# Designs tried in a protein design run: peptides against a protein of PDB entry 5ZK1. Part 33

Target 1, 52 residues: chain A of PDB entry 5ZK1
Amino acid sequence: KREVRLMKNREAARECRRKKKEYVKCLENRVAVLENQNKTLIEELKALKDLY
Target 2, 52 residues: chain A of PDB entry 5ZK1 as posed
Amino acid sequence: KREVRLMKNREAARESRRKKKEYVKCLENRVAVLENQNKTLIEELKALKDLY

## One batch from the design tools (peptide; made by RFdiffusion4, then SolubleMPNN)

Design b2_p18_5_s4 (from b2_p18_5, 11 letters changed)
Fold by OpenDDE base, seed 2:
Structure b2_p18_5_s4 (fold): chain B 52 residues (1-52), chain A 18 residues (1-18)
Amino acid sequence: as target 1 above (52 residues)
Amino acid sequence: KEELIKKLEEARKKALSL
């Protein structure tokens, strides 16, 4: 009984660390995409304002 | 009104610093 509980705890801890790493990577990718989109939109808005 | 203008100016300054 004790060894099975320790194995299940180790498995759950590995999965928790994996899910956290995947979530952080998803947030980092989302931030990079949004920053690039905002930069492009600001450059386009600046170019439009410099034409008028 | 002034505090809303200040927040918009700060947001614009942050956007231009990207």
Scores: peptide ipSAE 0.050, ipTM 0.411, DockQ to the pose 0.049
Fold by OpenDDE base, seed 1:
Structure b2_p18_5_s4 (fold): chain B 52 residues (1-52), chain A 18 residues (1-18)
Amino acid sequence: as target 1 above (52 residues)
Amino acid sequence: KEELIKKLEEARKKALSL
């Protein structure tokens, strides 16, 4: 009984670390997209303001 | 979950190529 609980805990800890790594990677990719989109929109807004 | 990561990686590539 004790060994089975320790095995399940090690499996749950591995799965928790995997899920956290995947979540962080999704956030990093989303931030990179949003930062680039924001930069482009700011540059477009400057170019439009320089025309008026 | 892997499909969502792939879609975000593709969106990142498209955003960085503009």
Scores: peptide ipSAE 0.044, ipTM 0.486, DockQ to the pose 0.038
Fold by OpenDDE base, seed 5:
Structure b2_p18_5_s4 (fold): chain B 52 residues (1-52), chain A 18 residues (1-18)
Amino acid sequence: as target 1 above (52 residues)
Amino acid sequence: KEELIKKLEEARKKALSL
């Protein structure tokens, strides 16, 4: 009985770390896309201001 | 378990398609 509980705890801990890693990766990708879009929009706004 | 993974993968796909 003890060994089975320790194995289940190790599996639960692996799953918790995996879920956290996937969540962080999702946020990092969202941040990278938004930062790129913001850079492009800032560059477009500069180009429009330089034409006026 | 699979539903949470699917939601995170879908959110990642949506973020990269913007």
Scores: peptide ipSAE 0.053, ipTM 0.526, DockQ to the pose 0.069
Fold by OpenDDE base, seed 3:
Structure b2_p18_5_s4 (fold): chain B 52 residues (1-52), chain A 18 residues (1-18)
Amino acid sequence: as target 1 above (52 residues)
Amino acid sequence: KEELIKKLEEARKKALSL
Protein backbone atom coordinates (compact mmCIF):
# COMPACT_ATOMS: atom_id res chain seq x y z
CA LYS B 1 0.00 0.00 0.00
CA ARG B 2 2.69 2.66 0.90
CA GLU B 3 4.78 2.07 -2.29
CA VAL B 4 1.69 2.44 -4.55
CA ARG B 5 0.88 5.80 -2.83
CA LEU B 6 4.50 6.98 -3.31
CA MET B 7 4.42 5.90 -6.99
CA LYS B 8 1.10 7.77 -7.58
CA ASN B 9 2.53 10.86 -5.81
CA ARG B 10 5.69 10.76 -8.03
CA GLU B 11 3.50 10.43 -11.16
CA ALA B 12 1.25 13.32 -10.02
CA ALA B 13 4.36 15.48 -9.32
CA ARG B 14 5.78 14.69 -12.83
CA GLU B 15 2.42 15.56 -14.42
CA CYS B 16 2.17 18.80 -12.36
CA ARG B 17 5.69 19.84 -13.54
CA ARG B 18 4.79 18.96 -17.18
CA LYS B 19 1.49 20.95 -17.02
CA LYS B 20 3.33 23.93 -15.44
CA LYS B 21 5.95 23.85 -18.26
CA GLU B 22 3.18 23.76 -20.92
CA TYR B 23 1.34 26.66 -19.20
CA VAL B 24 4.55 28.76 -18.99
CA LYS B 25 5.23 28.07 -22.70
CA CYS B 26 1.67 29.23 -23.51
CA LEU B 27 2.21 32.47 -21.52
CA GLU B 28 5.65 33.07 -23.15
CA ASN B 29 4.10 32.75 -26.63
CA ARG B 30 1.21 35.08 -25.67
CA VAL B 31 3.64 37.64 -24.20
CA ALA B 32 5.83 37.53 -27.37
CA VAL B 33 2.77 38.16 -29.61
CA LEU B 34 1.45 40.98 -27.37
CA GLU B 35 4.92 42.59 -27.13
CA ASN B 36 5.24 42.52 -30.94
CA GLN B 37 1.71 43.98 -31.39
CA ASN B 38 2.41 46.65 -28.76
CA LYS B 39 5.73 47.54 -30.48
CA THR B 40 3.94 47.88 -33.86
CA LEU B 41 1.15 50.03 -32.32
CA ILE B 42 3.75 52.27 -30.60
CA GLU B 43 5.65 52.65 -33.91
CA GLU B 44 2.38 53.51 -35.74
CA LEU B 45 1.41 56.01 -33.00
CA LYS B 46 4.90 57.56 -33.24
CA ALA B 47 4.63 57.85 -37.04
CA LEU B 48 1.19 59.51 -36.64
CA LYS B 49 2.56 61.96 -34.02
CA ASP B 50 5.54 62.83 -36.27
CA LEU B 51 2.97 63.93 -38.96
CA TYR B 52 1.45 66.59 -36.61
CA LYS A 1 -5.09 13.98 -18.93
CA GLU A 2 -5.55 14.58 -22.68
CA GLU A 3 -8.31 17.18 -22.10
CA LEU A 4 -5.98 19.51 -20.15
CA ILE A 5 -3.24 19.14 -22.81
CA LYS A 6 -5.85 19.92 -25.49
CA LYS A 7 -6.98 23.06 -23.57
CA LEU A 8 -3.35 24.28 -23.30
CA GLU A 9 -2.75 23.64 -27.03
CA GLU A 10 -5.99 25.49 -27.91
CA ALA A 11 -4.90 28.39 -25.66
CA ARG A 12 -1.49 28.49 -27.48
CA LYS A 13 -3.23 28.51 -30.89
CA LYS A 14 -5.55 31.35 -29.76
CA ALA A 15 -2.61 33.33 -28.33
CA LEU A 16 -0.69 33.04 -31.66
CA SER A 17 -3.77 34.02 -33.76
CA LEU A 18 -4.25 37.34 -31.90
Scores: peptide ipSAE 0.050, ipTM 0.531, DockQ to the pose 0.068

Design b2_p18_6_s3 (from b2_p18_6, 11 letters changed)
Fold by OpenDDE base, seed 3:
Structure b2_p18_6_s3 (fold): chain B 52 residues (1-52), chain A 18 residues (1-18)
Amino acid sequence: as target 1 above (52 residues)
Amino acid sequence: DKKELIEKLLKKIKEALA
């Protein structure tokens, strides 16, 4: 009984680490997209400033 | 004026990305 509980806890800890890694990768991709969008908006605002 | 407003917005965006 104790060994089966320890095995299930090790499996749950592996799955928790996997989910955390996937979540971090999703955040990194979202940050890269938002940084690119912000760069484009800054360039558009500079172009608008040069018109006035 | 609109020019001063754009300059203030550009400054705030640069400060948020630094």
Scores: peptide ipSAE 0.027, ipTM 0.520, DockQ to the pose 0.107
Fold by OpenDDE base, seed 4:
Structure b2_p18_6_s3 (fold): chain B 52 residues (1-52), chain A 18 residues (1-18)
Amino acid sequence: as target 1 above (52 residues)
Amino acid sequence: DKKELIEKLLKKIKEALA
């Protein structure tokens, strides 16, 4: 009984760490996309300003 | 009018990125 509980706890801890790593990677990718989109929009707005 | 609107938008974007 004790060995099985320790095994299940180790598995749950591995899965928790995996899910956290995947969530952080998803946020990092969204930040990089939004930063690039904002940079492009700022450059387009500057180019549009230079026409007026 | 369009120039002033673009300047206001650029200012707001700079303030949001600082």
Scores: peptide ipSAE 0.026, ipTM 0.527, DockQ to the pose 0.109
Fold by OpenDDE base, seed 5:
Structure b2_p18_6_s3 (fold): chain B 52 residues (1-52), chain A 18 residues (1-18)
Amino acid sequence: as target 1 above (52 residues)
Amino acid sequence: DKKELIEKLLKKIKEALA
C-alpha cells in the first residue's frame, strides 16, 4: 500500500510539472505575439503621423 | 499615393487587432 501511494504521488508530481511547463510556454508565445503586434502598430502609427 | 498608403496601414492595423 505505501509504495503504490508514493508511485501515484510521483506520477501526479510529473503531470503537475508538465502542465506548468505547457502553461508557461503558452504565456511566452502569447507575450511574443502581443509584443510583435504592439511593435507593428507603433511603427504604423509613426508612419501615419509622419504623413500629417 | 498618400491615400493608398493610409488604406494599407489601416488594413494592417485591423489585421493585427483581429
Scores: peptide ipSAE 0.030, ipTM 0.511, DockQ to the pose 0.724
Fold by OpenDDE base, seed 1:
Structure b2_p18_6_s3 (fold): chain B 52 residues (1-52), chain A 18 residues (1-18)
Amino acid sequence: as target 1 above (52 residues)
Amino acid sequence: DKKELIEKLLKKIKEALA
């Protein structure tokens, strides 16, 4: 009984770390996309400002 | 004025990214 509980706890801890790593990577990718989109939109708005 | 509107939008975007 004790060894089975320790094994399940180790598995749950591995899964928790995996899910956290995947979530952080998803956020990092979303931030990079949004930063690039914002940079492009700022450049386009500056170019439009220079036309008017 | 379209220029003034663009300037206000650029300001808001810069404030949201800071």
Scores: peptide ipSAE 0.026, ipTM 0.513, DockQ to the pose 0.115

Design b2_p18_6_s4 (from b2_p18_6, 5 letters changed)
Fold by OpenDDE base, seed 2:
Structure b2_p18_6_s4 (fold): chain B 52 residues (1-52), chain A 18 residues (1-18)
Amino acid sequence: as target 1 above (52 residues)
Amino acid sequence: EKEEKIKELLERIKKALE
């Protein structure tokens, strides 16, 4: 009985760490895309403003 | 000239929002 509980806890802890890593990676990718889009939009809006 | 340049910039803005 004790060994099965320790095994299940180790599995749950591995899965929790995996899910956290995937969530952080998803946020990092989304931030990188949004930062690049925002930079491009600011540069093109500046270029548009400099035409007037 | 300015109108074509505005059109190019608007097209780049659209592509950056895709």
Scores: peptide ipSAE 0.069, ipTM 0.663, DockQ to the pose 0.797
Fold by OpenDDE base, seed 1:
Structure b2_p18_6_s4 (fold): chain B 52 residues (1-52), chain A 18 residues (1-18)
Amino acid sequence: as target 1 above (52 residues)
Amino acid sequence: EKEEKIKELLERIKKALE
């Protein structure tokens, strides 16, 4: 039936959007952690260089 | 003094990599 195919397509499109949103959120969290780690490492490396 | 400051900075770098 055409209606069953349209229903399955709508469900697949909802699941695709859900997975994309979760993946983007995971990347945003990983970027924020790496940016903070990088900032801290640069600051501590500057402080280490200023001792010499 | 400088050696202790180096140890403190190395420990902070280690914690930032965890």
Scores: peptide ipSAE 0.066, ipTM 0.661, DockQ to the pose 0.794
Fold by OpenDDE base, seed 5:
Structure b2_p18_6_s4 (fold): chain B 52 residues (1-52), chain A 18 residues (1-18)
Amino acid sequence: as target 1 above (52 residues)
Amino acid sequence: EKEEKIKELLERIKKALE
């Protein structure tokens, strides 16, 4: 009984760490995409303004 | 020339919003 509880707790802790790592990676990727999109939009808006 | 350049810039802006 005790060993099974300790095994399940170790598995739950591994899964919690995995989910946290995946979530952080998803946020980092979304931030990088948004930063690149924003940079591109600012550059294109500047180029549009420089035509007038 | 300027009008075509505006169209190109607007198209790049659209692609950056996808």
Scores: peptide ipSAE 0.075, ipTM 0.679, DockQ to the pose 0.841
Fold by OpenDDE base, seed 4:
Structure b2_p18_6_s4 (fold): chain B 52 residues (1-52), chain A 18 residues (1-18)
Amino acid sequence: as target 1 above (52 residues)
Amino acid sequence: EKEEKIKELLERIKKALE
């Protein structure tokens, strides 16, 4: 009984660490995309302003 | 020239918002 509980806890801890790593990677990718989009929008708005 | 450059910039802004 005790060994089975310790095995299940080790499995749950591995899965929790995996899910956290995947979530952080998803956020990092979304931040990088939004930063690049924002940079492009600022540069094109500046170029548009410099035409007037 | 200026009008075509404005159209190009507006199209780039549109694509960056998609």
Scores: peptide ipSAE 0.067, ipTM 0.657, DockQ to the pose 0.687

Design b2_p18_7_s1 (from b2_p18_7, 7 letters changed)
Fold by OpenDDE base, seed 3:
Structure b2_p18_7_s1 (fold): chain B 52 residues (1-52), chain A 18 residues (1-18)
Amino acid sequence: as target 1 above (52 residues)
Amino acid sequence: KEEKIKELLEKIKKALEE
């Protein structure tokens, strides 16, 4: 009985660490996309202003 | 001038769709 509880606890701790790593990676990817979009929009707005 | 403004507006639209 004790060995089965310790095994289930180790599995739950591995799954918790996996989910946290996936969530951080999703946030890092979303930040990189938004930073690239903002950079492109700023450069294009500057190029539009420099044409006037 | 007008064609270059149209090209830049089209790039802005594409950057908003990502």
Scores: peptide ipSAE 0.051, ipTM 0.665, DockQ to the pose 0.788
Fold by OpenDDE base, seed 4:
Structure b2_p18_7_s1 (fold): chain B 52 residues (1-52), chain A 18 residues (1-18)
Amino acid sequence: as target 1 above (52 residues)
Amino acid sequence: KEEKIKELLEKIKKALEE
């Protein structure tokens, strides 16, 4: 009985670490996309202002 | 000048659709 509880707790801790790593990777990807979009928008808005 | 403005506006639209 004790060994089965310790095994299940180790499995749950591995799954929690996996889910946290996937969530951080999703946030890092979303930040990289938004940073690239903002850079493009700022550069194109600047180039547009320099034409008027 | 007008064609360059159209090109810049098209890049802005593409950057908003991502």
Scores: peptide ipSAE 0.050, ipTM 0.661, DockQ to the pose 0.699
Fold by OpenDDE base, seed 1:
Structure b2_p18_7_s1 (fold): chain B 52 residues (1-52), chain A 18 residues (1-18)
Amino acid sequence: as target 1 above (52 residues)
Amino acid sequence: KEEKIKELLEKIKKALEE
């Protein structure tokens, strides 16, 4: 009984760390995409403004 | 000028689709 509980706790702790790492990576990727989109949009809007 | 505006608008559209 004790060993099975310790094994399940270790598995749950591994899964919690995995999910946290995946969530952070997903946020970092979304931030990088949005920063690139915003940069492109600002540059193209500036170039559009400089034509008028 | 008009063609350059079309090119810039097309880049804006592509940047919104990512």
Scores: peptide ipSAE 0.050, ipTM 0.659, DockQ to the pose 0.847
Fold by OpenDDE base, seed 5:
Structure b2_p18_7_s1 (fold): chain B 52 residues (1-52), chain A 18 residues (1-18)
Amino acid sequence: as target 1 above (52 residues)
Amino acid sequence: KEEKIKELLEKIKKALEE
């Protein structure tokens, strides 16, 4: 029936938006971790160079 | 100096394990 197809389309569109939001959040978290790691590595490598 | 180098190397290792 047409009503069932329209319901399934609305559900699929909601699920697509949810998955996109979760993917963006995963990328934002990974960027924050990598920025912190890179900052730490740069600071500690600088401190190692300043000891020589 | 050597102990401070060991401390800094240990921080680098921890930062790579996150």
Scores: peptide ipSAE 0.054, ipTM 0.668, DockQ to the pose 0.849

Design b2_p18_7_s2 (from b2_p18_7, 9 letters changed)
Fold by OpenDDE base, seed 3:
Structure b2_p18_7_s2 (fold): chain B 52 residues (1-52), chain A 18 residues (1-18)
Amino acid sequence: as target 1 above (52 residues)
Amino acid sequence: KEKKIQELLERIKEALDK
């Protein structure tokens, strides 16, 4: 009984670390996309203003 | 001028669709 509880705790700790790493990677990817979109939108809005 | 505005509007649209 004790060994099975220790095994389940080790598995839960591995899964918690995996989920945290995946969440951070998802946020980093979304930040990089939004930064690139904002840069493009600012540059194209500047080019539109420079035409008038 | 008008063609260049249309090109810039298309690039803005492509940036929003990502």
Scores: peptide ipSAE 0.081, ipTM 0.700, DockQ to the pose 0.826
Fold by OpenDDE base, seed 4:
Structure b2_p18_7_s2 (fold): chain B 52 residues (1-52), chain A 18 residues (1-18)
Amino acid sequence: as target 1 above (52 residues)
Amino acid sequence: KEKKIQELLERIKEALDK
């Protein structure tokens, strides 16, 4: 009984670390997309302003 | 001038659609 509980706890801890890593990667990807969008929008708005 | 404004507006749309 004790060994089975320790095994299940180790499995749950591995799964928790996996889910956390996937969530951080999803956030990092979303930040990189938004930073690139903002940069592009700022550059194109500046170029538009420099034409008027 | 107008063509260049249209090109810039298109790039702004392409940036928003991501």
Scores: peptide ipSAE 0.057, ipTM 0.661, DockQ to the pose 0.774
Fold by OpenDDE base, seed 1:
Structure b2_p18_7_s2 (fold): chain B 52 residues (1-52), chain A 18 residues (1-18)
Amino acid sequence: as target 1 above (52 residues)
Amino acid sequence: KEKKIQELLERIKEALDK
């Protein structure tokens, strides 16, 4: 009984660390995309303003 | 001027589609 509980806890802790790493990587990728989009939009809006 | 506005609008679309 005790060994099975310790095994399940180790498995749950591994899965929690895996999910956290994947979530952080997803956020880092989304931040990089949004920063690039925002930079591009600001530059193109500035270039559009400079035409008027 | 109009062609350049169209080019800028296309780049804005391409930026939003990512």
Scores: peptide ipSAE 0.081, ipTM 0.692, DockQ to the pose 0.879
Fold by OpenDDE base, seed 5:
Structure b2_p18_7_s2 (fold): chain B 52 residues (1-52), chain A 18 residues (1-18)
Amino acid sequence: as target 1 above (52 residues)
Amino acid sequence: KEKKIQELLERIKEALDK
């Protein structure tokens, strides 16, 4: 009984670490996209302002 | 001027569609 509980806990801890790593990677990718979009928008708004 | 505004608007659109 104890060994089976320890095995299930180790499996649950591995799955928790995997899910956390995937979630962080998803957030990092979304931040990089939004930062690039914001940079492009700021640069193009500056170029529009320099035309008028 | 107008052609350059259209080019800038297209680049903004391409940046948002990513």
Scores: peptide ipSAE 0.033, ipTM 0.622, DockQ to the pose 0.857

Design b2_p18_7_s3 (from b2_p18_7, 10 letters changed)
Fold by OpenDDE base, seed 1:
Structure b2_p18_7_s3 (fold): chain B 52 residues (1-52), chain A 18 residues (1-18)
Amino acid sequence: as target 1 above (52 residues)
Amino acid sequence: KEEKIKELLEKIKKAQSL
């Protein structure tokens, strides 16, 4: 009984760390995309204003 | 001028679709 509980806890802790790493990587990718989009939008809006 | 506005609007549209 005790050994099975310790095994399940180790497995749950590995899965929790995996899910956290996947979530952080998803956020980092989303931030990089949004930063590049925002930079492009600001540059093109500035260039549009400089035509008027 | 008009063609340059069209180019800038197309770049804005591409940036919003990412």
Scores: peptide ipSAE 0.047, ipTM 0.660, DockQ to the pose 0.824; fails the geometry check
Fold by OpenDDE base, seed 2:
Structure b2_p18_7_s3 (fold): chain B 52 residues (1-52), chain A 18 residues (1-18)
Amino acid sequence: as target 1 above (52 residues)
Amino acid sequence: KEEKIKELLEKIKKAQSL
């Protein structure tokens, strides 16, 4: 009985760490995309203003 | 000038497309 509970706890802890790592990676990718989009939009808005 | 505005607007449109 005790060993089965310890095994299930170890599995749950591995899965929790996996899900956290995947979530952080998803956020990092989303931040990188949004930062690049924001930079591009700012540069293009500046270049549009410099034409008038 | 007009062609450069069109180019910049198309880039803005691409950058806004998630």
Scores: peptide ipSAE 0.046, ipTM 0.654, DockQ to the pose 0.716
Fold by OpenDDE base, seed 5:
Structure b2_p18_7_s3 (fold): chain B 52 residues (1-52), chain A 18 residues (1-18)
Amino acid sequence: as target 1 above (52 residues)
Amino acid sequence: KEEKIKELLEKIKKAQSL
């Protein structure tokens, strides 16, 4: 019984770390996309203003 | 000038659709 509980706890800890890593990576990717979009929008808005 | 404004507006639309 003890060894089976320790094995299940190790598996649950691996799954928790996996889910956390995937969530952080999803947030990092979304931040990088939004930062690049904002940079592009700001640059194109500046270039638009410089034409007036 | 007008064609360059259209080009910039199209780039803005593309950046918003991602």
Scores: peptide ipSAE 0.048, ipTM 0.656, DockQ to the pose 0.716
Fold by OpenDDE base, seed 4:
Structure b2_p18_7_s3 (fold): chain B 52 residues (1-52), chain A 18 residues (1-18)
Amino acid sequence: as target 1 above (52 residues)
Amino acid sequence: KEEKIKELLEKIKKAQSL
């Protein structure tokens, strides 16, 4: 009985670390996309202002 | 000048829709 509880806890800890790593990777990808979009929008807004 | 403004506004709209 003790060994089965320790095995289940080790599995739950592995799954928790996996889910955390996937969530961080999703946030990093979303940040990189938003940073590139903001850069493009700022550059095109500057080029628009330089025409006035 | 006006055509270049339209091109830049269209790029801005595309970047906001992503």
Scores: peptide ipSAE 0.045, ipTM 0.633, DockQ to the pose 0.658

Design b2_p18_7_s4 (from b2_p18_7, 11 letters changed)
Fold by OpenDDE base, seed 2:
Structure b2_p18_7_s4 (fold): chain B 52 residues (1-52), chain A 18 residues (1-18)
Amino acid sequence: as target 1 above (52 residues)
Amino acid sequence: KEKKIKELLKKIEEALKK
């Protein structure tokens, strides 16, 4: 009984760490996309303003 | 001037679609 509980806890801890790593990677990718979009929008708005 | 404005607007639209 004790060994099976310890095995299940180790598996749950591995899965929790896996899910956290995937979530962080998803956030990092989303931040990189949003930063690039904002940079592009700011540059194009500046270039538009410099035409007037 | 107008052609350059149309090009900039197109780039803004492409950035918003991503």
Scores: peptide ipSAE 0.035, ipTM 0.594, DockQ to the pose 0.751
Fold by OpenDDE base, seed 3:
Structure b2_p18_7_s4 (fold): chain B 52 residues (1-52), chain A 18 residues (1-18)
Amino acid sequence: as target 1 above (52 residues)
Amino acid sequence: KEKKIKELLKKIEEALKK
């Protein structure tokens, strides 16, 4: 009985760490996309301003 | 000049849709 409880706890801890890593990677990807979009928009607005 | 402004506005609109 004890060995089965320890095995299930180790499996649950591995799954919790996996889900946390996937969530952080999703946030990092979304931040990188938004930073690239903002950079492009700022460069395009600057190019519009430099035409006047 | 006006054609280049229209091209840049179109790129801004495409970037906002993503």
Scores: peptide ipSAE 0.035, ipTM 0.609, DockQ to the pose 0.662
Fold by OpenDDE base, seed 1:
Structure b2_p18_7_s4 (fold): chain B 52 residues (1-52), chain A 18 residues (1-18)
Amino acid sequence: as target 1 above (52 residues)
Amino acid sequence: KEKKIKELLKKIEEALKK
């Protein structure tokens, strides 16, 4: 009984760390995309204003 | 001027699709 509980806890802890790593990677990728989009939009809006 | 506006609008649309 005790060994099975310790095994399940180690498995749950490994899965929690895996999910956290994948979530952080997803956020980092989303931030990089949004920063690049924002930069592009600001540059193109500035260039559009410079035509008027 | 008009061609350059169309190019800038296209880049904005491409940025919004990503």
Scores: peptide ipSAE 0.033, ipTM 0.609, DockQ to the pose 0.844
Fold by OpenDDE base, seed 4:
Structure b2_p18_7_s4 (fold): chain B 52 residues (1-52), chain A 18 residues (1-18)
Amino acid sequence: as target 1 above (52 residues)
Amino acid sequence: KEKKIKELLKKIEEALKK
């Protein structure tokens, strides 16, 4: 009985660490996309202002 | 000049839709 509880707790801790790593990777990817979009928009707005 | 303005406005609209 004790060994089965320790095994289940180790599995739950592995799954918790996996889910946290996937969530951080999703946030890092979203930040990189938004930073690139903002950079492009700023460059395009600057090029638009230089035409007026 | 006007053609280049229309091209930049289209790129801005495409970036805002993402």
Scores: peptide ipSAE 0.033, ipTM 0.574, DockQ to the pose 0.636

Design b2_p18_8_s2 (from b2_p18_8, 10 letters changed)
Fold by OpenDDE base, seed 2:
Structure b2_p18_8_s2 (fold): chain B 52 residues (1-52), chain A 18 residues (1-18)
Amino acid sequence: as target 1 above (52 residues)
Amino acid sequence: SAFNKQLEELLEQKKKLL
């Protein structure tokens, strides 16, 4: 039936949006961790340079 | 992190040597 194909397409579109949202959240968390690590390393390198 | 702690300890040792 046409209705069953439309239902399956709506389910696939909902699942695609869910997976995209989870992937973006994973990337945002990785970026936040890397930005904090990079900030710390830059501050540590400045503190090392201020000793010379 | 363990790395940051080791680097802080090395920086503090270097400050005591100057």
Scores: peptide ipSAE 0.037, ipTM 0.512, DockQ to the pose 0.209
Fold by OpenDDE base, seed 4:
Structure b2_p18_8_s2 (fold): chain B 52 residues (1-52), chain A 18 residues (1-18)
Amino acid sequence: as target 1 above (52 residues)
Amino acid sequence: SAFNKQLEELLEQKKKLL
């Protein structure tokens, strides 16, 4: 009985670490896309301001 | 990006209005 509880806890801890790694990777990809979009927006707004 | 294309179109429309 004790060994089965320790195995289930080890499996749950592995799954929690996997889910956390996937969530961080999703956030990193979203940040990189938003940073690139914001850079393009700022460059286009500067080019528009230089026409005034 | 489709969003960047829509923004370029809006900026070009604004340039034609000035």
Scores: peptide ipSAE 0.036, ipTM 0.505, DockQ to the pose 0.270
Fold by OpenDDE base, seed 1:
Structure b2_p18_8_s2 (fold): chain B 52 residues (1-52), chain A 18 residues (1-18)
Amino acid sequence: as target 1 above (52 residues)
Amino acid sequence: SAFNKQLEELLEQKKKLL
């Protein structure tokens, strides 16, 4: 009984770390996309301003 | 960030142009 509980806790801790790593990677990718989109939008706004 | 400040400045400049 005790060993089975310790095994399940180790498995749950591995899964929690995996899910956290996947979530951080998803956030990093989303930040990189948003930073690039914002950079493009800033360049477009600057180009539009340079036409006036 | 310096980037967010530049974005805010450009958005504020756009508002003054309209």
Scores: peptide ipSAE 0.033, ipTM 0.521, DockQ to the pose 0.132
Fold by OpenDDE base, seed 5:
Parts: C-alpha cells; sequence; structure tokens
Structure b2_p18_8_s2 (fold): chain B 52 residues (1-52), chain A 18 residues (1-18)
C-alpha cells in the first residue's frame, strides 16, 4: 500500500512538471510575438514621424 | 515574421534613398 501511494505521487509530480513546462512555453511564444509586434509598431511610428 | 522582414527591408531602402 505505501509503495503504490509513492508511485502515484511520483506520477502526479511528473504530470504537474509537464503541464508547467507546456504553460511556460506557451507564455514565452506569446511574449515573443507581442515583442515583435511592438517593435514593428515602434518602427512604423518612427518612419511616420520621419515623414513630417 | 515575414511581414516584419519586408517592413524592415522597406525602411532600410527608404533610409538609403534619403
Amino acid sequence: as target 1 above (52 residues)
Amino acid sequence: SAFNKQLEELLEQKKKLL
């Protein structure tokens, strides 16, 4: 009985670490897209200011 | 993004023309 509970806890801890890694990767990808969009908008605004 | 690369290329071309 104790060993089965320890095995289930190890499996739950592996699954928790997997889900956390996937969530962090999703956030990192979203940040990279938003940073790239912001860079583009700043460059467009600069190019517009250099016309006037 | 491919769009950003095209925009950067257009901005760089504009800077060379001025």
Scores: peptide ipSAE 0.032, ipTM 0.495, DockQ to the pose 0.122

